# Peptides against a protein of PDB entry 3VZA: the designs that were tried, part 160

Target 1, 98 residues: chain A of PDB entry 3VZA
Amino acid sequence: RVERLCKSKELFEERLGLEIRRIHNEQLQFIFRHIDHKDPDKPYMFTLSINEQGDYEVTSCTPPLDCISEFQLKVRETNNFSAFIANIRKAFTALSFK
Target 2, 62 residues: chain B of PDB entry 3VZA
Amino acid sequence: AAYVTQLYYKISRIDWDYEVEPARIKGIHYGPDIAQPINMDSSHHSRCFISDYLWSLVPTAW

## One batch from the design tools (peptide; made by RFdiffusion4, then SolubleMPNN)

Design b2_p28_8_s4 (from b2_p28_8, 13 letters changed)
Fold by OpenDDE base, seed 5:
Structure b2_p28_8_s4 (fold): chain B 98 residues (1-98), chain C 62 residues (1-62), chain A 28 residues (1-28)
Amino acid sequence: as target 1 above (98 residues)
Amino acid sequence: as target 2 above (62 residues)
Amino acid sequence: MSPLEKLLAWIEKSESEEEKELEAKIFA
């Protein structure tokens, strides 16, 4: 099972181009790669935490996204975490075309 | 990596087939209405294409 | 705790060794 779990993580990281890390101050770092087809290893990142009010809070975003504040609002309203992450990736993808 | 993989599943709704050759990307995406099989040869596609394709399976509707 | 906080807690508890190995690789 340990081997399978390790393999599972690796498959998700490579196939989704998404790495997830624990960061200090109870944050998760989401690192997207495979966004820019001309530079597949270029990272697009954001960090996420739960604030004192119990709400999702984006604590950083690199490169910055104009829509990140709206997405934060949307995920608080809908609690659709999957759509939240997917929309951020979509936004990073759009940014890479500019 | 049990809990991080659970997070990946919560995000992607993808369950991989772990018993296939490394070059074969096989699994199931569990969408809201239907389950869609995933079965592709990674040697025929770029890493970016593969990721884009898989993410295209994930709904973006709030 | 929120669901995310609970998940983080479990990740911290159960995958600490794996994470330390990953960090070691990153900074090696």
Scores: peptide ipSAE 0.605, ipTM 0.935, DockQ to the pose 0.044; fails the geometry check
Fold by OpenDDE base, seed 4:
Structure b2_p28_8_s4 (fold): chain B 98 residues (1-98), chain C 62 residues (1-62), chain A 28 residues (1-28)
Amino acid sequence: as target 1 above (98 residues)
Amino acid sequence: as target 2 above (62 residues)
Amino acid sequence: MSPLEKLLAWIEKSESEEEKELEAKIFA
C-alpha cells in the first residue's frame, strides 16, 4: 500500500505538473510546472494556509496573480477547492503567454 | 503519502491505473456528470501537453 | 470539519511520521 501510494504521488506530480509540499507554519506550497511550454520546468507557485477563522488564505503567490484575491474569496464562498486550484493554474497559464 | 494522494484526488478527481506500463497514462477522471477515461501514450506527447490536457478535464466553474 | 478537513489535517502530519518510520525501518 505504501509503495502504491508513493507511486500515485509521483504520477500526480509528473502528469499534473503539480507538486504539493508541506512547509513551515502549517502551510501548503503548490508548485505548478509544465505551464510554460518553452520552459516546462519553470515553477509557478502559491502557498496556502487556514487562518485563525478557519478560512483558506493564500499567503504567497509567485508570480503574483491579480485574480488571486478573488479566487480566495470564491473558494471561501463555494468551498470548491478543485475549482480553486484549477482556476489558479488557468491563471498562471494565461500569465505565461504575456 | 496517503493524504497528499487524497488531496490530489480532491483536486483532480483522477484515479490512475497503476498496473500499466510507465509510458501509458491511463486512468479515469470523475466529473460531476460523467466519468471520462484517460488513455494516452506519453511518448507521443510533451509533458506540457499532457498536463494541459489533464487539467482541461477539471471543471473551473465555482 | 473543512476547510478541506483542515487541509487534510495539514496533510496528516502523520505522513511525515510515516516517512520517518519507513526510513527507520530501512536503515535499522
Scores: peptide ipSAE 0.611, ipTM 0.936, DockQ to the pose 0.089; fails the geometry check
Fold by OpenDDE base, seed 3:
Structure b2_p28_8_s4 (fold): chain B 98 residues (1-98), chain C 62 residues (1-62), chain A 28 residues (1-28)
Amino acid sequence: as target 1 above (98 residues)
Amino acid sequence: as target 2 above (62 residues)
Amino acid sequence: MSPLEKLLAWIEKSESEEEKELEAKIFA
């Protein structure tokens, strides 16, 4: 079972180009790769937590995204976590074109 | 890694077929309207293209 | 506890257990 679960994680990481890490203070780090086709291993990342008010909070974003605050607001309003992550990836993709 | 994979599913809505050869990317994306099969030969595409394609299946509408 | 906090707790617990099992296999 452990091997199967590890395989599943690896498939998601490689195929989506998304690694998810646990970070101190109950944060998740989302690391996107495969964004820049000229540099597939270049990471685009952000960290996420639930603040004391119980809301999603982006605690860091590298490189920075102008739209991240708006996305944070949107996910709080809609609770559409999937769209939240997908939109961030789309924004990183757009940013990679400079 | 059961819970992290659950998170991946919540994000992507993709369920992989784990019984195929590694070079075959096979699964199902469960969209809001329809379930779409995924069946790609990874040897025909770059890693970036594959990721872009899979993410293109994920709705960005809030 | 928020739903995400619960999820994180489960992730931590699960992966910790899996890591321990893997280590046990490697070093047994």
Scores: peptide ipSAE 0.618, ipTM 0.935, DockQ to the pose 0.048; fails the geometry check
Fold by OpenDDE base, seed 1:
Structure b2_p28_8_s4 (fold): chain B 98 residues (1-98), chain C 62 residues (1-62), chain A 28 residues (1-28)
Amino acid sequence: as target 1 above (98 residues)
Amino acid sequence: as target 2 above (62 residues)
Amino acid sequence: MSPLEKLLAWIEKSESEEEKELEAKIFA
């Protein structure tokens, strides 16, 4: 059902504090909120694409993360996409306390 | 939004219960070995706490 | 196609169809 699917997306966005957008050049934008408890609406985001070699590539990260290149390597090696996204959120969380 | 929700599931491994009142956060997290029920009253928690809790269910081991 | 590419293809297709279905219901 269309209404159920729309509701599902809304529930994920609000409860996970994660918005996923399709943007130009076949990229996905991941926008995390609810990271900073003092500023719940502050966005932490990155963009992801598949390069010509067929590998995951982070095309932007705001704010920047020192560990993002390592995570990109890890997801290419393990293909664990879930851990990839979760680790990025954890890194953003750590950054919010600094 | 069928396939975007599939992406959310691939990330979180959470399946929501859609037949409850809006203030009730109910579902199941499917871990590698154990399925863990989720049942929270959103009125008792901040949005940040809820998100942090749900993400804590997602394994970060590569 | 890589797994992500395949997923994105489905996302584009399904959301396009979903939007058309919703519009058809609203304006019918």
Scores: peptide ipSAE 0.616, ipTM 0.934, DockQ to the pose 0.052; fails the geometry check

## One batch from the design tools (peptide; made by RFdiffusion4, then SolubleMPNN)

Design b2_p29_1_s1 (from b2_p29_1, 16 letters changed)
Fold by OpenDDE base, seed 2:
Structure b2_p29_1_s1 (fold): chain B 98 residues (1-98), chain C 62 residues (1-62), chain A 29 residues (1-29)
Amino acid sequence: as target 1 above (98 residues)
Amino acid sequence: as target 2 above (62 residues)
Amino acid sequence: SEPSNLEKWLAEVAKESAEEREKNLKKAA
């Protein structure tokens, strides 16, 4: 089971270009790569916490996204975490062309 | 950790076939209405193309 | 000690996703 879990993590990281880390102050760090086709290893990342009210809270975003606050609102309203992450990646992708 | 794999599933709704050769990207994406098979030869595509394709399977509608 | 909000959330994710995934796997089998 442990071996399978390790393999699963590696496959997801490589295939989705998404690394997920637990960092200080009870936060998750989401690191997207494979965004810029000219620089596949360039990271695009944001950090997420569950605040005292139990709501999703984006605590950082690098590079910054104009839409991140709206996405935070939307995920709180819909609880569609999948769409939340996918939309962030979509936004990072759009940003990489500028 | 087990939570990592489950979190990836929550995000992507993808389940990989772990019994195939390393160069084969095989799995299933579970949409709300239909399951879509994934079957790619990674040697035929760039890392960025593969990631873009897989993410394109994930709905962005809220 | 009491788990953090993040740990509680992760536990819920693990439970829900495992159940959904298991259901889908059985359906596909």
Scores: peptide ipSAE 0.718, ipTM 0.955, DockQ to the pose 0.907
Fold by OpenDDE base, seed 1:
Structure b2_p29_1_s1 (fold): chain B 98 residues (1-98), chain C 62 residues (1-62), chain A 29 residues (1-29)
Amino acid sequence: as target 1 above (98 residues)
Amino acid sequence: as target 2 above (62 residues)
Amino acid sequence: SEPSNLEKWLAEVAKESAEEREKNLKKAA
């Protein structure tokens, strides 16, 4: 099982270009790569926590996204975490072309 | 850790086939209505293309 | 000790995703 879990993580990281880490102060760090086709290893990242009210809270975003506050609101309203992550990647992709 | 793989599933709704050769990207994406098979030869595509394609399977509608 | 909100959330994710994946695997088989 441990071997399968390790392989699964590696496959997701490489194929989705998404790394997920647990960092200080009970936060998750999401690191996107494979965004810029000219620089596939360039990271685009954000950090997430669950606040005292139990709501999703974005604690950082690098590079900054104008839409991140709206996405935080949307995920709280819809609880669609998949769309939340996918839309952030979409926004990073759009930013890479500017 | 187990939570990581489950989190990837929550995000992508993809289940990989772990028994195929490393160069084969094979799995299933589970959408709300239908399941879509994934079957790619990674040697034929760039890393960025593969990632973009897989993410295109994930709905962005809230 | 009492788990953090993040730990509670991760536990819920693990449970929900595992159940959903199991259901889908049965359908695909």
Scores: peptide ipSAE 0.717, ipTM 0.955, DockQ to the pose 0.912; fails the geometry check
Fold by OpenDDE base, seed 4:
Structure b2_p29_1_s1 (fold): chain B 98 residues (1-98), chain C 62 residues (1-62), chain A 29 residues (1-29)
Amino acid sequence: as target 1 above (98 residues)
Amino acid sequence: as target 2 above (62 residues)
Amino acid sequence: SEPSNLEKWLAEVAKESAEEREKNLKKAA
């Protein structure tokens, strides 16, 4: 099972182009790659915490997204975490086209 | 860690088939209404195309 | 000690995802 868990993570990272890390101050870092077809390894990332109220809170976004605050509001309202992440990726993709 | 793979499932709703050859991207995406089979030969596609395709399966409606 | 909000959230994610996956696997079988 341990081996499968490791394999699973690797498959998700490669196939989705999404790496998830636990970083300092009880945050998650989401690193998207495979966004820019001309530079597949170029990272697009944001960090997330659960604040004292128990709400999702984006603590950083690189490169910045104008829509990130709205998405934070939406995920708090809907609790649709999947759509939250997918919309961020969509926004990064749009940004990569300048 | 197990929580990481479960988080990937929460995000993508994808379960992989772990018994196929490495070049085969095989699994199932679970949507709210239907289950979508995934079956790709990775050697026929770029990494970016594969990722874009898989993410296209994930609804963006709030 | 008391787990952080993130740890509690991750535990919840793990639980609900595992349950959902099990349900889906049963349907597919």
Scores: peptide ipSAE 0.715, ipTM 0.954, DockQ to the pose 0.918
Fold by OpenDDE base, seed 3:
Structure b2_p29_1_s1 (fold): chain B 98 residues (1-98), chain C 62 residues (1-62), chain A 29 residues (1-29)
Amino acid sequence: as target 1 above (98 residues)
Amino acid sequence: as target 2 above (62 residues)
Amino acid sequence: SEPSNLEKWLAEVAKESAEEREKNLKKAA
């Protein structure tokens, strides 16, 4: 099972172009690649924590997204984490077109 | 770690078929209305195209 | 020694995802 978990992680990272890391101060780092077709390895990332109130909180976003605060509000209201991540990727994709 | 696999499922709703050759991207995406099979030959597509396609399966409606 | 909010959230994710996947497997069978 451990071997499958490792393989699963690798498959998701490559196929979705999404890496998930646990970083300092009890945060998750989401790193998107495969966004810019001309530069597939260019990372687009944000960090996420669960604050003291138990709410999703974006602690950083690189490059910055104007819509990130709205998405944080939406995910708190809807609890649709899947849509939250997918919309962020969509926004990064739009940004890559300059 | 186990947590990351479950997190990927929470995000993508995809289960992979782990018994196929590496060049075959095979799995199932579970949408709210229908389960859609995934079956691609990775050698026929760019990494970006594959990722874009898979993400296109994930609804963005809140 | 209480788990952090992140750890609690991850535990919930693991539980919910496992239950949903099991449901999906039964549905597909």
Scores: peptide ipSAE 0.715, ipTM 0.954, DockQ to the pose 0.879

Design b2_p29_1_s2 (from b2_p29_1, 12 letters changed)
Fold by OpenDDE base, seed 1:
Structure b2_p29_1_s2 (fold): chain B 98 residues (1-98), chain C 62 residues (1-62), chain A 29 residues (1-29)
Amino acid sequence: as target 1 above (98 residues)
Amino acid sequence: as target 2 above (62 residues)
Amino acid sequence: MEPSNLEKWLAKVAEESAAQLAADRARAA
């Protein structure tokens, strides 16, 4: 079971170019790579917490995204976490073209 | 950790085939109406192309 | 100790995603 879980994590990290970490202060860090085709290892990151109301709260975004506050609102309204993550990646991709 | 793999499924809805050789990217993306098979030779594509393709399967509509 | 908000959320995700995966596989079979 542990071996399978490790393999699964590695496959998702490499194939999606997305790493997920638990970090300090009860937060999750999402690290996107494979965004910039000219620099595949360049990270695009955001951190997420669950606030006292039980709502998603973005605590940081690097590089910053103008749309991140809107996305936070949308995910709270729709509870569509998949679309939330996918839209953030889409926004990072657009940003990589400068 | 178990929660991480489950979180990846919540995000991507991709179910990997863990029994194939490492160079073969094989699995299924489960959409709301259809299941899309994934079957690629990783040696034929860049890491960025593979990631972009897989993410293109994930709906962005709220 | 009482679990944090994040831990409670992760537990919910684990349960929900496991059920969803099972349902998805069954639907495609």
Scores: peptide ipSAE 0.755, ipTM 0.958, DockQ to the pose 0.905
Fold by OpenDDE base, seed 3:
Structure b2_p29_1_s2 (fold): chain B 98 residues (1-98), chain C 62 residues (1-62), chain A 29 residues (1-29)
Amino acid sequence: as target 1 above (98 residues)
Amino acid sequence: as target 2 above (62 residues)
Amino acid sequence: MEPSNLEKWLAKVAEESAAQLAADRARAA
């Protein structure tokens, strides 16, 4: 099972172009790649924490997204974490065309 | 760690087939109503296309 | 030492996702 877990992580990272890291101050860093077809390795990132109220809190977003605050509100309301991450990727994709 | 794989499943709802050749992208995406099989030859597509396709399986409705 | 909010959340995700995956596989079988 441990061996499969290692392989699973690598498959997800490569195929989804999404890396997830634990970083300082009890945060998760989400790093999207494969966004810009002209520069597949260009990273698009945001960081996430769970605040004292137990709510999702975006602590950074690079490059910045105008919609990130709205998405934070939506995920708190719906608890749909999957849609939250997918919508962020969609927003980064749209940004890459500007 | 196990938490990473489970987090990927929470996000994507994709269950990979780990027994196929490395160049074969095979698995199942579990939607609320339909299980969508995934079966691609990675050598026939760009990394960006593969990622875009897989993410297209993930609903964005809140 | 009590786990952080993030650690508690990750533990919950692990438990719930494992159960969800099992349910998904069973439903599709």
Scores: peptide ipSAE 0.754, ipTM 0.958, DockQ to the pose 0.902
Fold by OpenDDE base, seed 4:
Structure b2_p29_1_s2 (fold): chain B 98 residues (1-98), chain C 62 residues (1-62), chain A 29 residues (1-29)
Amino acid sequence: as target 1 above (98 residues)
Amino acid sequence: as target 2 above (62 residues)
Amino acid sequence: MEPSNLEKWLAKVAEESAAQLAADRARAA
């Protein structure tokens, strides 16, 4: 099973172009790649924590997204974490065309 | 860690077929209304295309 | 020690996501 879990992580990282790391101060770092077709390895990332109220809190976003605060509000309202992550990727994709 | 795989499923709703050859991207995306089979030859597509395609399966409606 | 908010969230995700996957597989079968 350990082998399966390792393989699963690798498949998701490569196929989705999304790496998830646990970083300092009890945060998750989400690193998107494969965003810019001209530079597939260029990272687009944000960090996430769970605040004292138990709500999602974006603690950083690189490059910055104007919509990130709105997305944080939306995910708190809907609890749709999947849409939250997907919309961030969509926003990063749009940013890569500027 | 097990939590990582489950987090990917929470995000993507993709269930991979782990018994196929490495070059075959095979699995199922479980949408709210329909299960969508995934079956691609990775050698026929760029990494960016594959990722874009898979993410296109994930609804963005809140 | 009491688990952090993140640890509690991750545990919840693991449990609920596993259940969701099982349900999804059953629905598609």
Scores: peptide ipSAE 0.754, ipTM 0.958, DockQ to the pose 0.921
Fold by OpenDDE base, seed 2:
Structure b2_p29_1_s2 (fold): chain B 98 residues (1-98), chain C 62 residues (1-62), chain A 29 residues (1-29)
Amino acid sequence: as target 1 above (98 residues)
Amino acid sequence: as target 2 above (62 residues)
Amino acid sequence: MEPSNLEKWLAKVAEESAAQLAADRARAA
């Protein structure tokens, strides 16, 4: 089981270009790579916590996204976490062309 | 940890086939209405193309 | 000690996602 879990994580990290880390102050860090085809290892990242009300809270975003606050609102309204993450990646992709 | 794999499934809805050679990207994406098989030769594509393709399977509608 | 909000959320994700995966596999079989 442990070996399967380790392999699973590695496959997701490489194939999706998404690393998920638990960091200080009870936060998750989401690190996207493979965004810029000219610089595949360039990271695009945000951090997430669950606040005292039990809601998703974005605590940082690098590089900054104009739409991140709206996405936080949308995921709280819809509880569609998958769309939340996918839309953030889409926004980072768009930003990479500027 | 078990939470990592399940979090990736929550995000992507991709179920990998772990019994194939590393160069073969094989699995299933489970959409709301249809399951889409994934079967790629990684040697034929860039890492960025592969990631973009897989993410294209994930709906962005809220 | 009571688990943090994040720990509770991760536990819920693990349970619900596992159930979803099982259901998805069953539906596709």
Scores: peptide ipSAE 0.755, ipTM 0.958, DockQ to the pose 0.930; fails the geometry check

Design b2_p29_1_s3 (from b2_p29_1, 12 letters changed)
Fold by OpenDDE base, seed 3:
Structure b2_p29_1_s3 (fold): chain B 98 residues (1-98), chain C 62 residues (1-62), chain A 29 residues (1-29)
Amino acid sequence: as target 1 above (98 residues)
Amino acid sequence: as target 2 above (62 residues)
Amino acid sequence: SAPSNLELWLKKVAEESQAQLEKDRAAAA
């Protein structure tokens, strides 16, 4: 069971190109790779916390995304976390072409 | 670590087949409609293509 | 000493994700 959890994490990291880390100040760091086909290892990142009100709060985004504030609002309204992450990846992908 | 691993399912809704060889990407993506089988030979595709394909299975509608 | 909001959220996600996975497997069978 524990072994499967470790293997599962590794498979998700490699196949989705998404690494999730717990970092300082009770935050999660989401690191996307495999975005730029010309530079697959180039990271696209954002950090997330749960604020005092219990809401999702993006604390950083590198490179910056103009749409990140809107996505934060949408995920608070819909609670659709999956769409939140997927849309961020989509936005990073679009940014890699510009 | 265990909690973070579960977060991947919340995000992707992908259930991997852990009994196949490493080069075989096999699993099932679950969604509101039909469950989508995943079965790829990783040696036949780039890492970026594989990731893009898998993410394409994840709905972006809010 | 008390769990942070993030820790509580992660615990909730883990429980809900496991339940969802079981529902998904059952529905697809």
Scores: peptide ipSAE 0.744, ipTM 0.958, DockQ to the pose 0.876
Fold by OpenDDE base, seed 1:
Structure b2_p29_1_s3 (fold): chain B 98 residues (1-98), chain C 62 residues (1-62), chain A 29 residues (1-29)
Amino acid sequence: as target 1 above (98 residues)
Amino acid sequence: as target 2 above (62 residues)
Amino acid sequence: SAPSNLELWLKKVAEESQAQLEKDRAAAA
């Protein structure tokens, strides 16, 4: 099982270009790569926590996204975490062309 | 580590085939309607193209 | 000590994801 889980994580990291890490202060760091076709290793990242109210809270976003606060509101309203992550990647992709 | 790994399925709904050769990107994307098979030769595509394609399978509607 | 909100959330996600995967596989079979 441990071997399968390790391989699974590696496949997702490479194929989706998404690394997920547990970092300090009980947060998750989401690191997107393969966004900029001219620089595939350039990272686009945000950090996430669960606040005292039990809600998703974005604690940082690099580079900054104007829409990140709206997405935080939307995920709290819909609880659609998949759409939340996918929309963030979409926004980073759009940003890479500007 | 185990918990983080499971988060990928919550996000992507992709079920990989772990028994194929490393260069073969094979799996199934599950959605609310029809399951979409994935079967790509990684040597035929850039890393960015592969990632963009896979993410295109993930709905963005809230 | 008691687990953090994040730890509890991750545990819940893991359980739900495994259940969802099994459900998806069964539906596609």
Scores: peptide ipSAE 0.744, ipTM 0.957, DockQ to the pose 0.889
Fold by OpenDDE base, seed 2:
Structure b2_p29_1_s3 (fold): chain B 98 residues (1-98), chain C 62 residues (1-62), chain A 29 residues (1-29)
Amino acid sequence: as target 1 above (98 residues)
Amino acid sequence: as target 2 above (62 residues)
Amino acid sequence: SAPSNLELWLKKVAEESQAQLEKDRAAAA
């Protein structure tokens, strides 16, 4: 079971180009790679916490996204976490072309 | 580690086939309607293409 | 010590994701 979980994590990290890490102050760090085809290892990342009210809260975004605040609102309204992450990646992808 | 791993399914709804050779990207993407098979030869595609393709399977509608 | 909000959320996600996966597999079988 443990071995399967480890392999699963590795497959997702490589294939999705998404690393998820638990970091200080009880936050999650989402690191996207494979965004820039010219520089596949260039990271695009944001951090997430669950605030005292139990809501999703983006605590940082690098590089910054103009739409991140709207996405935070949307995920709180819809609770569609999958769309939240996918839209952030889409936004990072668009940013990489500018 | 176990908890974080489960986040990937929440995000992607992809169920990998863990018994195939490493070069074979095989699995199933589940959605509200039709489940779609994934079956790619990684040697035929760049890492960026593979990631872009897989993410394209994930709906962005809120 | 009491678990943090994040820990509670992760635990919930894990349980729900596993249940969803099993449901998805069953539906596709």
Scores: peptide ipSAE 0.744, ipTM 0.958, DockQ to the pose 0.883
Fold by OpenDDE base, seed 4:
Structure b2_p29_1_s3 (fold): chain B 98 residues (1-98), chain C 62 residues (1-62), chain A 29 residues (1-29)
Amino acid sequence: as target 1 above (98 residues)
Amino acid sequence: as target 2 above (62 residues)
Amino acid sequence: SAPSNLELWLKKVAEESQAQLEKDRAAAA
């Protein structure tokens, strides 16, 4: 049901603090919020595409993460997309304390 | 779009209960070992706490 | 026009996620 899908998206966005957008140049934008407890609405973002080889490719990361290139390698090796996203969030969380 | 909505399940493996009152965060997280029930009163927690808790359910092992 | 790699990926994810959800629900029932 379409109505449920809309509600589902809203629940995920609010509860996970993760918004996913389809943006220009056939990319996905992942926007994490609720990272900084002192500024819950502060966004932490990265963009993702599927390159010509069919591999995950991070096209931007704001703020930058030193580990993002390693995570890109890991997700290509393991195809564990869930862990990929979760680890990025963990990295953003760690960054928020610095 | 429906595709993006399904991506949330791929990421989180959370199945929400859509029949409860808005203030109730109820669902099930499915993991490789056991299913973990989720049942929280959102009025008792900050948004950040809720998000942190839910993400803690998602394995980070590659 | 032909679907992009992203569109194809999203379609695949949607199909697999829906199937996984049903499988998970069945296992928990």
Scores: peptide ipSAE 0.743, ipTM 0.958, DockQ to the pose 0.877

